# Designs tried in a protein design run: peptides against a protein of PDB entry 1EMU. Part 45

Target 1, 132 residues: chain A of PDB entry 1EMU
Amino acid sequence: PPYLKWAESLHSLLDDQDGISLFRTFLKQEGCADLLDFWFACTGFRKLEPCDSNEEKRLKLARAIYRKYILDNNGIVSRQTKPATKSFIKGCIMKQLIDPAMFDQAQTEIQATMEENTYPSFLKSDIYLEYT

## One batch from the design tools (peptide; aimed at target 1 D15 Q17 I20 D37)

Design b2_p30_1_s1 (made by RFdiffusion4, then SolubleMPNN; from b2_p30_1, 15 letters changed)
Fold by OpenDDE base, seed 3:
Structure b2_p30_1_s1 (fold): chain B 132 residues (1-132), chain A 30 residues (1-30)
Amino acid sequence: as target 1 above (132 residues)
Amino acid sequence: SLLTVEHITSEEARKISEEIIEKLLKEEEE
């Protein structure tokens, strides 16, 4: 069953509607929802193709992601990303060099945080165990 | 390794990404 695949990889969990729903609920309960939200934001951002018609939108979105998750020192995303990574993102924003991959390193670091902490905790949570 | 759109294909994932992006864009304008 799908829930067994969720325990095998975060990929399987995030590629399943029910898995995402339960994991997202769990993260909200743990006060860590921003981890997954940031991850999805980065994914969506990378999908926006650079072109004249998307330039303004991409810049605004990049700024929004930066301000929401990176600049907020009280946020879990900021605490779980390296200073050099955050500085790089800031540089991109200030220079308006908005490459589709500009959040890749940050997204990788946040994914690692989820893989190492919240994902394993989810598999031990009542919400997951009761689903199984 | 980083999960990409090639890895995640669920409709729910797509919807969540779009929802978050729309919220972020709205907040940026405010």
Scores: peptide ipSAE 0.637, ipTM 0.899, DockQ to the pose 0.656
OpenDDE base, seeds 1, 2, 4, 5: peptide ipSAE 0.634, 0.631, 0.630, 0.617; ipTM 0.903, 0.898, 0.896, 0.886; seed 2 fails the geometry check

Design b2_p30_1_s2 (made by RFdiffusion4, then SolubleMPNN; from b2_p30_1, 16 letters changed)
Fold by OpenDDE base, seed 2:
Order: C-alpha cells, then sequence, then structure tokens
Structure b2_p30_1_s2 (fold): chain B 132 residues (1-132), chain A 30 residues (1-30)
C-alpha cells in the first residue's frame, strides 16, 4: 500500500495526495506547515516559464513567496533558511530579476529540514502509525 | 538526498502546487 512507500522516501510521500494531507496535518500540529506550503510554492514557481505573458504573474508570485515566507523573521521557513540565501532572494526581488531557479537554494534548505527532522518525526507520529 | 525533489508526477500533487500559487497571487493583489 502507498503508506509503506511513504516510509521509504520523502518523494513518495510528496507525490501522494493522501500522504501530503496527513503530513500537512502533522506539520500543523507541530506549528510548521509553512515548510510544506513553501516547498510546493517553489515547485510551482519554477515550472512557470519566463515569457512576456507570464512576466507580471511571475514577478507577483515571487514577491508573494518572499513576503509570506522569507521576510517573516518569526516564520519557520525564515528560521530554517540561511541569511545568504534570503539575501539573494531579496536582491532578485529588488532588482526584478526573476529567474526560475531563484528559490532553488531556499527550497533545498527547507527540504533538508524536512528530511532531517519533520519527515522522520512524522513516521513516528500517531497520525501515521494509526493510519497504517 | 541534497537534490530538490523535482519529479512530482501525480495530478493531485501538481494541483496542490497550483492551488498554493493561486492563493499567494490572490493575497498579493489585496
Amino acid sequence: as target 1 above (132 residues)
Amino acid sequence: SLAIVDHITSPEAQQISEDIIEKLLEEEEK
């Protein structure tokens, strides 16, 4: 069953709607659901190809991601991203240089946080164990 | 792995990403 695959890799968990739902519920209880939301936001952002028709949308989206997750010093995403990474993103926003890869480093750092902390904890949680 | 998981293939997972983006854009325009 899918829940066994979730325990084998984070990829399997993040590619399954039920897995995402349970993991997000767990993260909410831990006060860090923004980790997952930010990760998916970055994934969606990177998929938007730069072109004239997407220019305004991509700029607005980049600003939104920055303001919600990076700029908030009290947020879990901000606390789990390095100052140099946040500074780079800020620079891109200020200069309006919106490259599809501008959030890659931040997403990598947040994914590492999930891999090392919240994902293992999820597999030991009551919500996952009771589901199995 | 240190590499970003970039092979999300399920339609449901893709829709989650799109929904989050839509909400972010709506908030930005307010």
Scores: peptide ipSAE 0.643, ipTM 0.908, DockQ to the pose 0.679
OpenDDE base, seeds 1, 3, 4, 5: peptide ipSAE 0.641, 0.642, 0.641, 0.641; ipTM 0.907, 0.907, 0.907, 0.907

Design b2_p30_1_s3 (made by RFdiffusion4, then SolubleMPNN; from b2_p30_1, 13 letters changed)
Fold by OpenDDE base, seed 2:
Structure b2_p30_1_s3 (fold): chain B 132 residues (1-132), chain A 30 residues (1-30)
Amino acid sequence: as target 1 above (132 residues)
Amino acid sequence: SLLIVEHITSPEAQKIAEEIIEKLLEEEEK
C-alpha cells in the first residue's frame, strides 16, 4: 500500500495526495507547514518557463515567494536557508532576473531540513502510525 | 553536501503545486 512507500522515501510521500495531506497536517501541528508549502511553491515556479505570456506572472510569483518565505526572518523557511542563498534570491528579485532555477538552492536546503528532521518525525507520529 | 531536489511527477502533486502558486498570486494582488 502507498503508506509503506511513504516510509521508504520522501519522494514517495510528496508524490501522493494522501501522503501530502497527512504530512502537511503533521507539519501544521508542529508549526512548520511553511516548509512544505515553500517546497511546492518552488516546484510550481520552476515549471513556469519564461515566455512573453507568463512574464508578469512569473515576476509576481517570485516576489510573492520571496516576501512570504524568505524575507520573513522569523519564518521557519528563512531560518532553515543559508544567508547566501537568501541573498542570492533577494538579488534576483531586485534585479528582476527571474530564472526558473532561482529557488533551487533554497528548495534543496528546505528539502534537506525535511529529510533530516520532519520527515523522520512524521513516520513516528500518531498521524502516520494510526493511518497505517 | 546538500541533498538535491527530488522532483515530483504525479498529477496529484503537480495540482497541489499549482494551487499553492495560485494562492500566492492572489495574495500578491491583494
Scores: peptide ipSAE 0.640, ipTM 0.898, DockQ to the pose 0.546
OpenDDE base, seeds 1, 3, 4, 5: peptide ipSAE 0.636, 0.636, 0.638, 0.637; ipTM 0.894, 0.895, 0.895, 0.897

Design b2_p30_1_s4 (made by RFdiffusion4, then SolubleMPNN; from b2_p30_1, 17 letters changed)
Fold by OpenDDE base, seed 2:
Structure b2_p30_1_s4 (fold): chain B 132 residues (1-132), chain A 30 residues (1-30)
Amino acid sequence: as target 1 above (132 residues)
Amino acid sequence: APAIVDTLTTPEAQKIAEEIIEKLLEEEEK
């Protein structure tokens, strides 16, 4: 069953609607659902191709991601991203240089946080174990 | 460094990503 694949890799968990739902519920209880929301925001952002029709949308979205997750000093995403990474993103926003890859490093760092901490904890949680 | 997981291989995961960015855009426009 799919829940066994979730225990084998974070990839399997994040590519499954039920897995995402349970993992998000767990993260909310831990006060760190923003890790997952930010990760998906970055994924969605990268899929928006830079063209004239998407220019305004991409700029607005980049600003929204920056203000909600990077600029929030008390947020878990901000705490789990390196200062140089946040500075780079700020620079992109200020210069209005909105490259599809501008959040890649931040997303990588947040993914590492999930791999090392919240994902292993999820597999030991009552939410996951009771589902199995 | 580990590569970013590609979770857009299923329609469900892709839809979730789209919903997240749509919500962010709505908040930005307020």
Scores: peptide ipSAE 0.599, ipTM 0.899, DockQ to the pose 0.663
OpenDDE base, seeds 1, 3, 4, 5: peptide ipSAE 0.591, 0.586, 0.589, 0.591; ipTM 0.898, 0.895, 0.899, 0.898; seed 4 fails the geometry check

Design b2_p30_2 (made by RFdiffusion4)
Pose (drawn by RFdiffusion4):
Structure b2_p30_2 (pose): chain A 132 residues (1-132), chain P 30 residues (1-30)
Amino acid sequence: as target 1 above (132 residues)
Amino acid sequence: KPLSEMNYEEFLQFAKEAGLDTVVEMHEEA
């Protein structure tokens, strides 16, 4: 059963669209869906090849992720990411040196944030318990 | 197909089907 696999690892949960949908509904109700959206945005950004044809799209995308999740230090993702990590990201944006992996460290920190609080809470939530 | 094995276009399709509108919108606007 897919719902049982979700309890075994966050990666199993985020590899199943039903699991992602249920988990995001839970996060939305808890006011922190940005954690998950950012996690997927980093993955999406990284998979874009660093060729000339993608340069403009990648820069716009890196800026968009930075502006929404990293810039104002008040949003949940910004609050859950380390200062040095955000400093590095800002440097990449301003220098326009955007390596595909530039958000990796921030993604790891957000991933740990979900594993530490919201993911366990989701597995004990009414939404999950009802679904199962 | 595992998320780790998806290429970029496949990932965007997967994110669309999963309802990750914020992620899709960022990629369309870029």

Design b2_p30_2_s1 (made by RFdiffusion4, then SolubleMPNN; from b2_p30_2, 11 letters changed)
Fold by OpenDDE base, seed 3:
Structure b2_p30_2_s1 (fold): chain B 132 residues (1-132), chain A 30 residues (1-30)
Amino acid sequence: as target 1 above (132 residues)
Amino acid sequence: KPLSELNFEELLEWLRSAGLDEVVKMFEEA
C-alpha cells in the first residue's frame, strides 16, 4: 500500500496527495509546515515556464516566495537555508533574472532538512502509525 | 500521475486537493 512506500522514501511521500496531507498535518503540529509549503512552491515555480506574457507574473511570484519563506529570519525555511543561498535568491530578484531553477538550491537544502528531521519523526508519529 | 508529469496548472489543482491552500493562493495571487 502507498503508506509503506511513504516510509521507503521522502520522494514517495511527497508524490502522494494523501501522504503530503498527513505529513503537512504533522508538520503544522511541529510548527514547521513552511518546509513542505516552500518545497512545493519551488516545484511550482520551476514548472512555470518563462514566456513573454508571464514575465511579470514570474517576478511577482519569485518575490512572493522570497518574502514569505526566505526573508523572514524567524521562519524555519530561512533558518534552514544557507546565507549564500538566500543571497543568491535575493540577487536574482533584485536583478530581475528569474530563472526557473533559481530556488533549486534552497529547495535542496529544505529537502535535506526534512529528510534528516521531520520526515523520520513523521514516520514515528501517531498520525502516520494510526493511518497504517 | 507523478509530480514530475504535472504541468503548472495541474500542479496547482493537485496541491489544492492535497490541502496546500496557502501555496496555491500565493501562485494565484501573483
Scores: peptide ipSAE 0.786, ipTM 0.970, DockQ to the pose 0.904
OpenDDE base, seeds 1, 2, 4, 5: peptide ipSAE 0.784, 0.783, 0.784, 0.786; ipTM 0.970, 0.970, 0.970, 0.970

Design b2_p30_2_s2 (made by RFdiffusion4, then SolubleMPNN; from b2_p30_2, 14 letters changed)
Fold by OpenDDE base, seed 3:
Structure b2_p30_2_s2 (fold): chain B 132 residues (1-132), chain A 30 residues (1-30)
Amino acid sequence: as target 1 above (132 residues)
Amino acid sequence: KPLSELDFEELLAWLEAAGLDEVVELFRES
């Protein structure tokens, strides 16, 4: 069953609607749902292909992601991303150099945080174990 | 479908169905 695949890799969990629904519920209880939300925000942003008509939209989206997760000093994402990574993102926005991959390093750092902490904890949680 | 096979709009619908409403709203409001 899918829940066994979730225990094999974080990637398998993130590729499953039921998996991320349960995982997000767990993260909310732990006060760190923004880790998952930011990860998917980065994925969504990267999927939005640049074209002649969406430059302004992409800039607005980048700013929104930055303000919501990176600039929030009380946020878990801000605390788990390196200053140089946050500075790079700020620089891209300031210079209006909005590459689809501009959040990749931040996403990698947040993914590592989940891999090392919240993902293992989820697999030991009552939420996951009761689902199995 | 795996995430790698979803386009942008499909991903938003997928996330909404998964309960990640705040992420979807972030994109809609931008």
Scores: peptide ipSAE 0.779, ipTM 0.968, DockQ to the pose 0.880
OpenDDE base, seeds 1, 2, 4, 5: peptide ipSAE 0.775, 0.775, 0.774, 0.777; ipTM 0.968, 0.968, 0.968, 0.968

Design b2_p30_2_s3 (made by RFdiffusion4, then SolubleMPNN; from b2_p30_2, 15 letters changed)
Fold by OpenDDE base, seed 5:
Structure b2_p30_2_s3 (fold): chain B 132 residues (1-132), chain A 30 residues (1-30)
Amino acid sequence: as target 1 above (132 residues)
Amino acid sequence: KPLSELDFDELLEWMRAAGLDEVVALFEES
């Protein structure tokens, strides 16, 4: 069943709607749902293909992601991303150089945080174990 | 279906179904 695949890799969990629902519930209890939300925000941003008609929208999206997750130094995403990564993102926004991949490094760092901390904890949580 | 195989519009619907409402709102409000 899918829940067994979730225990084999974070990738399997992230690709499953039911898994994400449970994982997010767990993360909310831990006060770090922003890790997952940011990860998906980055994925969505990268999938939004640039075109002549959406440049302004893409800039607004980048700013929104930055303000919501990166700018607040007390936020979990900000605390788990490197200063150089945050500075790069800020620079892209200030220069209005909005490449689809501009959040990739930050997403990688947040994914590593989940792999090392919250994902293993999730697999030991009552939420996951009761689901199995 | 892996996330890597979804286009942007499909991902939005996927996220909505998964309960990622705050993320979806982020995209819809921009």
Scores: peptide ipSAE 0.815, ipTM 0.974, DockQ to the pose 0.902
OpenDDE base, seeds 1, 2, 3, 4: peptide ipSAE 0.814, 0.814, 0.814, 0.813; ipTM 0.974, 0.974, 0.974, 0.974

Design b2_p30_2_s4 (made by RFdiffusion4, then SolubleMPNN; from b2_p30_2, 11 letters changed)
Fold by OpenDDE base, seed 5:
Structure b2_p30_2_s4 (fold): chain B 132 residues (1-132), chain A 30 residues (1-30)
Amino acid sequence: as target 1 above (132 residues)
Amino acid sequence: KPLSELNFEELLEWYKKAGLDEVVKMFEES
């Protein structure tokens, strides 16, 4: 069953709509749902290929992601990303150089945070165990 | 169909079904 695959890898969990729903509920209880939301925001942003007609949209979206998750020093995403990574993103925003991969390093760091902390905890949580 | 194979529009619909409403809203309002 899918729940067994979720325990085998974070990738399997994040590729399953039901798994995401449960994991996000857990993260909300832990006060760190922004980790997951940011991860998916980065994935979505990278999927939006640049073209002549969507430059303004891409810039606005990049700004939104930056302001929501990176700029707030008290936010969990900001606390779990390296200063150099955050400064790079800020630089891209300020220069309006919006490469689809501009959030890749930050996404990697947040993914590592989930792998090391919240994902293992989720597998030990009542939410997951009751689902099994 | 895995996430890696979805295009942008398909991904947003996928996000909605996954309950990522706040993320989708951010994308739609940008």
Scores: peptide ipSAE 0.787, ipTM 0.967, DockQ to the pose 0.890
OpenDDE base, seeds 1, 2, 3, 4: peptide ipSAE 0.787, 0.786, 0.787, 0.785; ipTM 0.966, 0.966, 0.966, 0.966

Design b2_p30_3 (made by RFdiffusion4)
Pose (drawn by RFdiffusion4):
Structure b2_p30_3 (pose): chain A 132 residues (1-132), chain P 30 residues (1-30)
Amino acid sequence: as target 1 above (132 residues)
Amino acid sequence: EAEEKLEAMTDEEVDSLINTVVEEEIAKRK
């Protein structure tokens, strides 16, 4: 059963659209869906190849991710990401040196944040328990 | 120049760019 696999690892949960949908509903109700949206945005950004034809799209996307999740140090993703990590990301944006992996460290830190609090809470939530 | 481009982005443009890449990434999942 897919719902049982979701309890075994966050990666199993995020590899199933039903699992993502349920988990995002839970996070939305807890006021922190940005954690999951950012996690997927980093993955989406990284899979774009660093060729000339993608350069403009990648710069705009890197800025968009930075502006929404990294810029103001008050949003949940910004609060859960380290200062040095955000400093590096800002430097990449301003120098326009955006490597595909530039958000990897921030993604790892957000992934750990979900594994540490919201993911376990989701597995003990009414939403999950009802679904199962 | 890079800072000016960042400041010129609208919230709608920012959300559109992020939502499009997030939806395409999730579409690849099971």

Design b2_p30_3_s1 (made by RFdiffusion4, then SolubleMPNN; from b2_p30_3, 14 letters changed)
Fold by OpenDDE base, seed 1:
Structure b2_p30_3_s1 (fold): chain B 132 residues (1-132), chain A 30 residues (1-30)
Amino acid sequence: as target 1 above (132 residues)
Amino acid sequence: SALEELESMTDEEIDKIIDEIISEEIATKK
């Protein structure tokens, strides 16, 4: 069953709507749902192909992600991303150089945070265990 | 300026934009 795959790979968990729902519920209880939301926002952003017609839309989305997760020094995403990574993103925003990969390093760092902390904890949580 | 455009965005607007992209991404999952 899918829940067994979730325990084998974070990728499997994040590729399943039921898994995402349970994991996000857990993260909300832990006060760190922004980790997952940021991760998905980055993925969605990267999938947008740059072109003249969506330039403004992509820029606005990049700004939104930056403002909500990177610029907020009190946020968990900001605390779990390296200063150099945040500085790079800021530079992209200020220069309006919005490459699809501009959040990749930050996403990698947040993914590592989940892999090392919240994901293992989720697998030991009542939410997950009761589901199994 | 880029800074002014960044600062002019409201929290509500930001949340709306982000919620949209997240929901669209999750909707592609099994």
Scores: peptide ipSAE 0.757, ipTM 0.958, DockQ to the pose 0.982
OpenDDE base, seeds 2, 3, 4, 5: peptide ipSAE 0.756, 0.756, 0.757, 0.756; ipTM 0.957, 0.957, 0.958, 0.957

Design b2_p30_3_s2 (made by RFdiffusion4, then SolubleMPNN; from b2_p30_3, 16 letters changed)
Fold by OpenDDE base, seed 1:
Structure b2_p30_3_s2 (fold): chain B 132 residues (1-132), chain A 30 residues (1-30)
Amino acid sequence: as target 1 above (132 residues)
Amino acid sequence: SALEELNSMTEEEIDEIIDEIVQEEISTKK
């Protein structure tokens, strides 16, 4: 069953809507759902291919991600990303150089945070165990 | 300017944009 795959890798968990739902519920209870939302926002952003017709849309989305997760010093995403990574993103926003990969490093760092902390805790949680 | 455009976005607008992209991405999953 899918829940067994979820325990094998974070990737498997994040590739399943039921898994995502349970994990997000857990993260909300832990006060760190922003980690997951940021991760998905970055993935969605990267999938948007640059072109003349969507430049404004991509820029606006990049600004939104930056304002909500990177610029917010009190947020968990900001606290779990390196200063150099945040500075790079800021530079992209200020220069309006919106490369599809501009959030990749930040996403990697947040993914590592989940891998090392929240994901293992989720697998030990009542939410997951009661589902199995 | 870039800074002015950044500062002009409201929290509500930002949340809406984020919610949209997040839900769109999750909807592509099995």
Scores: peptide ipSAE 0.775, ipTM 0.961, DockQ to the pose 0.949
OpenDDE base, seeds 2, 3, 4, 5: peptide ipSAE 0.773, 0.770, 0.773, 0.774; ipTM 0.960, 0.960, 0.961, 0.961

Design b2_p30_3_s3 (made by RFdiffusion4, then SolubleMPNN; from b2_p30_3, 14 letters changed)
Fold by OpenDDE base, seed 1:
Structure b2_p30_3_s3 (fold): chain B 132 residues (1-132), chain A 30 residues (1-30)
Amino acid sequence: as target 1 above (132 residues)
Amino acid sequence: SALEELESMTDEEIDKIIDEIVSEEISTKK
């Protein structure tokens, strides 16, 4: 069943709507749902192909991600991303150089945070165990 | 300027933008 795959790979968990729902519920209880939302926001952003017609939309989305997760020094995403990574993103925003991969390093760092902390904890949580 | 455009965005607007992209991405999952 899918829940067994979730325990084998974070990727499997994040590729399943039921898994995402349970994991997000857990993260909300832990006060760190922003980790997951940021991760998905980055993925969604990267999938947008740059062109003249969507340049403004992509820029606005990049700004939103930056303002909510990177610029907020009190946020968990900001605390779990390296200063150099945040500085790079800031540079992209200020220069309006919005490459699809501009959040990749930050996403990687947040993914590592989930892999090392919240994901293992989720697998030991009542939410997950009761589901199994 | 880029800074002014960044600062002009409201929290509500930002949340809406983020919610949209996150929801769309999750909707593509099985």
Scores: peptide ipSAE 0.773, ipTM 0.959, DockQ to the pose 0.949
OpenDDE base, seeds 2, 3, 4, 5: peptide ipSAE 0.772, 0.772, 0.772, 0.772; ipTM 0.959, 0.959, 0.959, 0.959

Design b2_p30_3_s4 (made by RFdiffusion4, then SolubleMPNN; from b2_p30_3, 11 letters changed)
Fold by OpenDDE base, seed 5:
Structure b2_p30_3_s4 (fold): chain B 132 residues (1-132), chain A 30 residues (1-30)
Amino acid sequence: as target 1 above (132 residues)
Amino acid sequence: SALEELESMTDEEIDELINEIVSEEIATKK
């Protein structure tokens, strides 16, 4: 069953809407749902192919991601990303150089945070265990 | 300027943009 695949890898969990829903609920209880939202925001952003017609939209979205997750020093995402990574993102925003991969390093760092902490905790949680 | 544009965005606008992209991405999953 899918829940067994979720325990094998975070990737499997994040590729399943039911898994995502349960994991997000868990993260909300832990006060760190922003980790997951940021991860999906980065993935969605990277999929937006740059072109003349969507340049402004992509820029606004990049600004939104930066403002909500990177600039907020009290946020979990900001606390779990390295200063150099955040500085790079800031530079892209200020220079209006919006490459599809501009959040890749930050996403990698947040993914590592989930892999090391919240994902293992989720697999030990009542939410997951009661589902199984 | 870039800074002015960044500072002019409201929390509501930011949340709408993020909610949209996140929900769209999740909707592509099984």
Scores: peptide ipSAE 0.785, ipTM 0.963, DockQ to the pose 0.981
OpenDDE base, seeds 1, 2, 3, 4: peptide ipSAE 0.784, 0.784, 0.783, 0.785; ipTM 0.963, 0.963, 0.962, 0.963

Design b2_p30_4 (made by RFdiffusion4)
Pose (drawn by RFdiffusion4):
Structure b2_p30_4 (pose): chain A 132 residues (1-132), chain P 30 residues (1-30)
Amino acid sequence: as target 1 above (132 residues)
Amino acid sequence: SEHEEEQTKLKEEYTDSILDELLEEETEYE
């Protein structure tokens, strides 16, 4: 059963659309869906190849991710990401040196934040328990 | 196998929707 696999690892949960949908509903109700959206945004950004034809799209996307999740140090993702990590990201944006992996460290930190609090809470939530 | 392919496709579409939404917000800001 897919719902049982989701309890075994966060990666199993985020590899199933039903799991993602249920988990995002939980996060939305807890006021922190940005954690999951950012995690997927980093993955999406990284899979774009660093060729000339993608340069403009990638810069715009890197700025968008930075503006929404990294810029103001008040949003949940910004609050859960380390200062040095955000500093590096800002440097990449300003220098326009955006490597595909530039958000990797921030993504790892956000991933650990979900594994540490919201992911376990989700597995004990009414939403999950009802679904199962 | 068919189920795994379908879930990969849906996950990719979900990731693309987030990216499109971010790109629209950035266009509005510009």

Design b2_p30_4_s1 (made by RFdiffusion4, then SolubleMPNN; from b2_p30_4, 18 letters changed)
Fold by OpenDDE base, seed 4:
Structure b2_p30_4_s1 (fold): chain B 132 residues (1-132), chain A 30 residues (1-30)
Amino acid sequence: as target 1 above (132 residues)
Amino acid sequence: SEEEKRRKEEIEKLIEEILEKLLKEEEEEE
């Protein structure tokens, strides 16, 4: 069953809509759903290839991600990203240098946070165990 | 496989929804 794959890797969990849904529910209860939303936002952002037609959209989106997750000092994403990483992102926004990879380091750090903490906890949660 | 294709499409939709929400929130703050 798919839920067995979810326990094998975070990648497998995040590659399944049902897994994502359960994981997000768990994260919400833990007050850290932003970790997952940010992770997917970064993935989506990176897929937007720069071109003349989407430059404004990409800038707005980058600013949105920055303002919601990075700038918020009380947010879990901000707390789980390194100051240098946040500063780099801020610099990109301020300079309007919106490279598709500008959030890669932050995404990596948030992924590590999930791998080391929330993901293992999820596998031990009632939400996951009751599903299995 | 068809199942793999379906899963990928579902994930893509999920990502798109997240991005759209972010953009909407950004526009509301402006």
Scores: peptide ipSAE 0.678, ipTM 0.925, DockQ to the pose 0.815
OpenDDE base, seeds 1, 2, 3, 5: peptide ipSAE 0.675, 0.678, 0.676, 0.677; ipTM 0.925, 0.925, 0.925, 0.925

Design b2_p30_4_s2 (made by RFdiffusion4, then SolubleMPNN; from b2_p30_4, 15 letters changed)
Fold by OpenDDE base, seed 4:
Structure b2_p30_4_s2 (fold): chain B 132 residues (1-132), chain A 30 residues (1-30)
Amino acid sequence: as target 1 above (132 residues)
Amino acid sequence: MEEEEKRKKQIEKLIQEIMDELLEEEEEEE
């Protein structure tokens, strides 16, 4: 069953709508749902083609991601990203240099946070165990 | 293969929803 694959890798969990739903519920209870939302936001952002038709949308989205997750010093994403990474993102926003890869390092750091902390905890949670 | 494609589409939809919400919030702050 799919839930067994979820325990094999975070990738498998995040590739399944049901897995995502349960994981997000768990993260909300832990006060860290922003980790997952940010991760998906970065994925979506990177897939947007840097063309004339998407330039305004990409800039707005980049600003939104920055303001919501990076600029918020009290947010979990901000706390789990390195100062240099946040500074780089800030620089991109201020310079309006919106490269598709501008959030890659931040996404990697947040992914590592999930891998090391929230994902293992999820597999031990009542939410996951009761589902299995 | 059909199930896999369906799953991929569902994930893409979730991602799009997250991005849309972010854009909506950004527009409200402007």
Scores: peptide ipSAE 0.650, ipTM 0.909, DockQ to the pose 0.826
OpenDDE base, seeds 1, 2, 3, 5: peptide ipSAE 0.645, 0.647, 0.647, 0.646; ipTM 0.907, 0.908, 0.909, 0.908

Design b2_p30_4_s3 (made by RFdiffusion4, then SolubleMPNN; from b2_p30_4, 16 letters changed)
Fold by OpenDDE base, seed 4:
Structure b2_p30_4_s3 (fold): chain B 132 residues (1-132), chain A 30 residues (1-30)
Amino acid sequence: as target 1 above (132 residues)
Amino acid sequence: SSEEEKRKKEIEELIEKIMEELLKEEEEEE
């Protein structure tokens, strides 16, 4: 069953709507749902191909991601990203240099956080175990 | 497979929703 695959890798978990739902519920209870939302936001952002028609959208989205997750010093994403990474993102926003990969390092760091902490904890959680 | 395609589409829709909400929030802050 799918839940067995979820235990094999975070990638498998995040490639399944049911898995994502359960994981997000868990993260929300832990006060760190922003980790997952940010991760997906970065994925979505990177997929947006720069062009004349979506330049404004990409800029707005980049600003939104920055303001919500990076600028908030009390946020879990901000706390789990390195100062240099946050500074780089800020620089991109200020200079309006909105490269599709501008959030890649931050996403990597947040993914590592999930891999090392929240994902293993999720697999030991009542939410996951009761589902199995 | 059809199952894989379905899952892929569901994830894409989820991502799109997240981005739309972010844009909505950004507009409200302006």
Scores: peptide ipSAE 0.645, ipTM 0.915, DockQ to the pose 0.817
OpenDDE base, seeds 1, 2, 3, 5: peptide ipSAE 0.641, 0.642, 0.641, 0.644; ipTM 0.914, 0.913, 0.914, 0.915

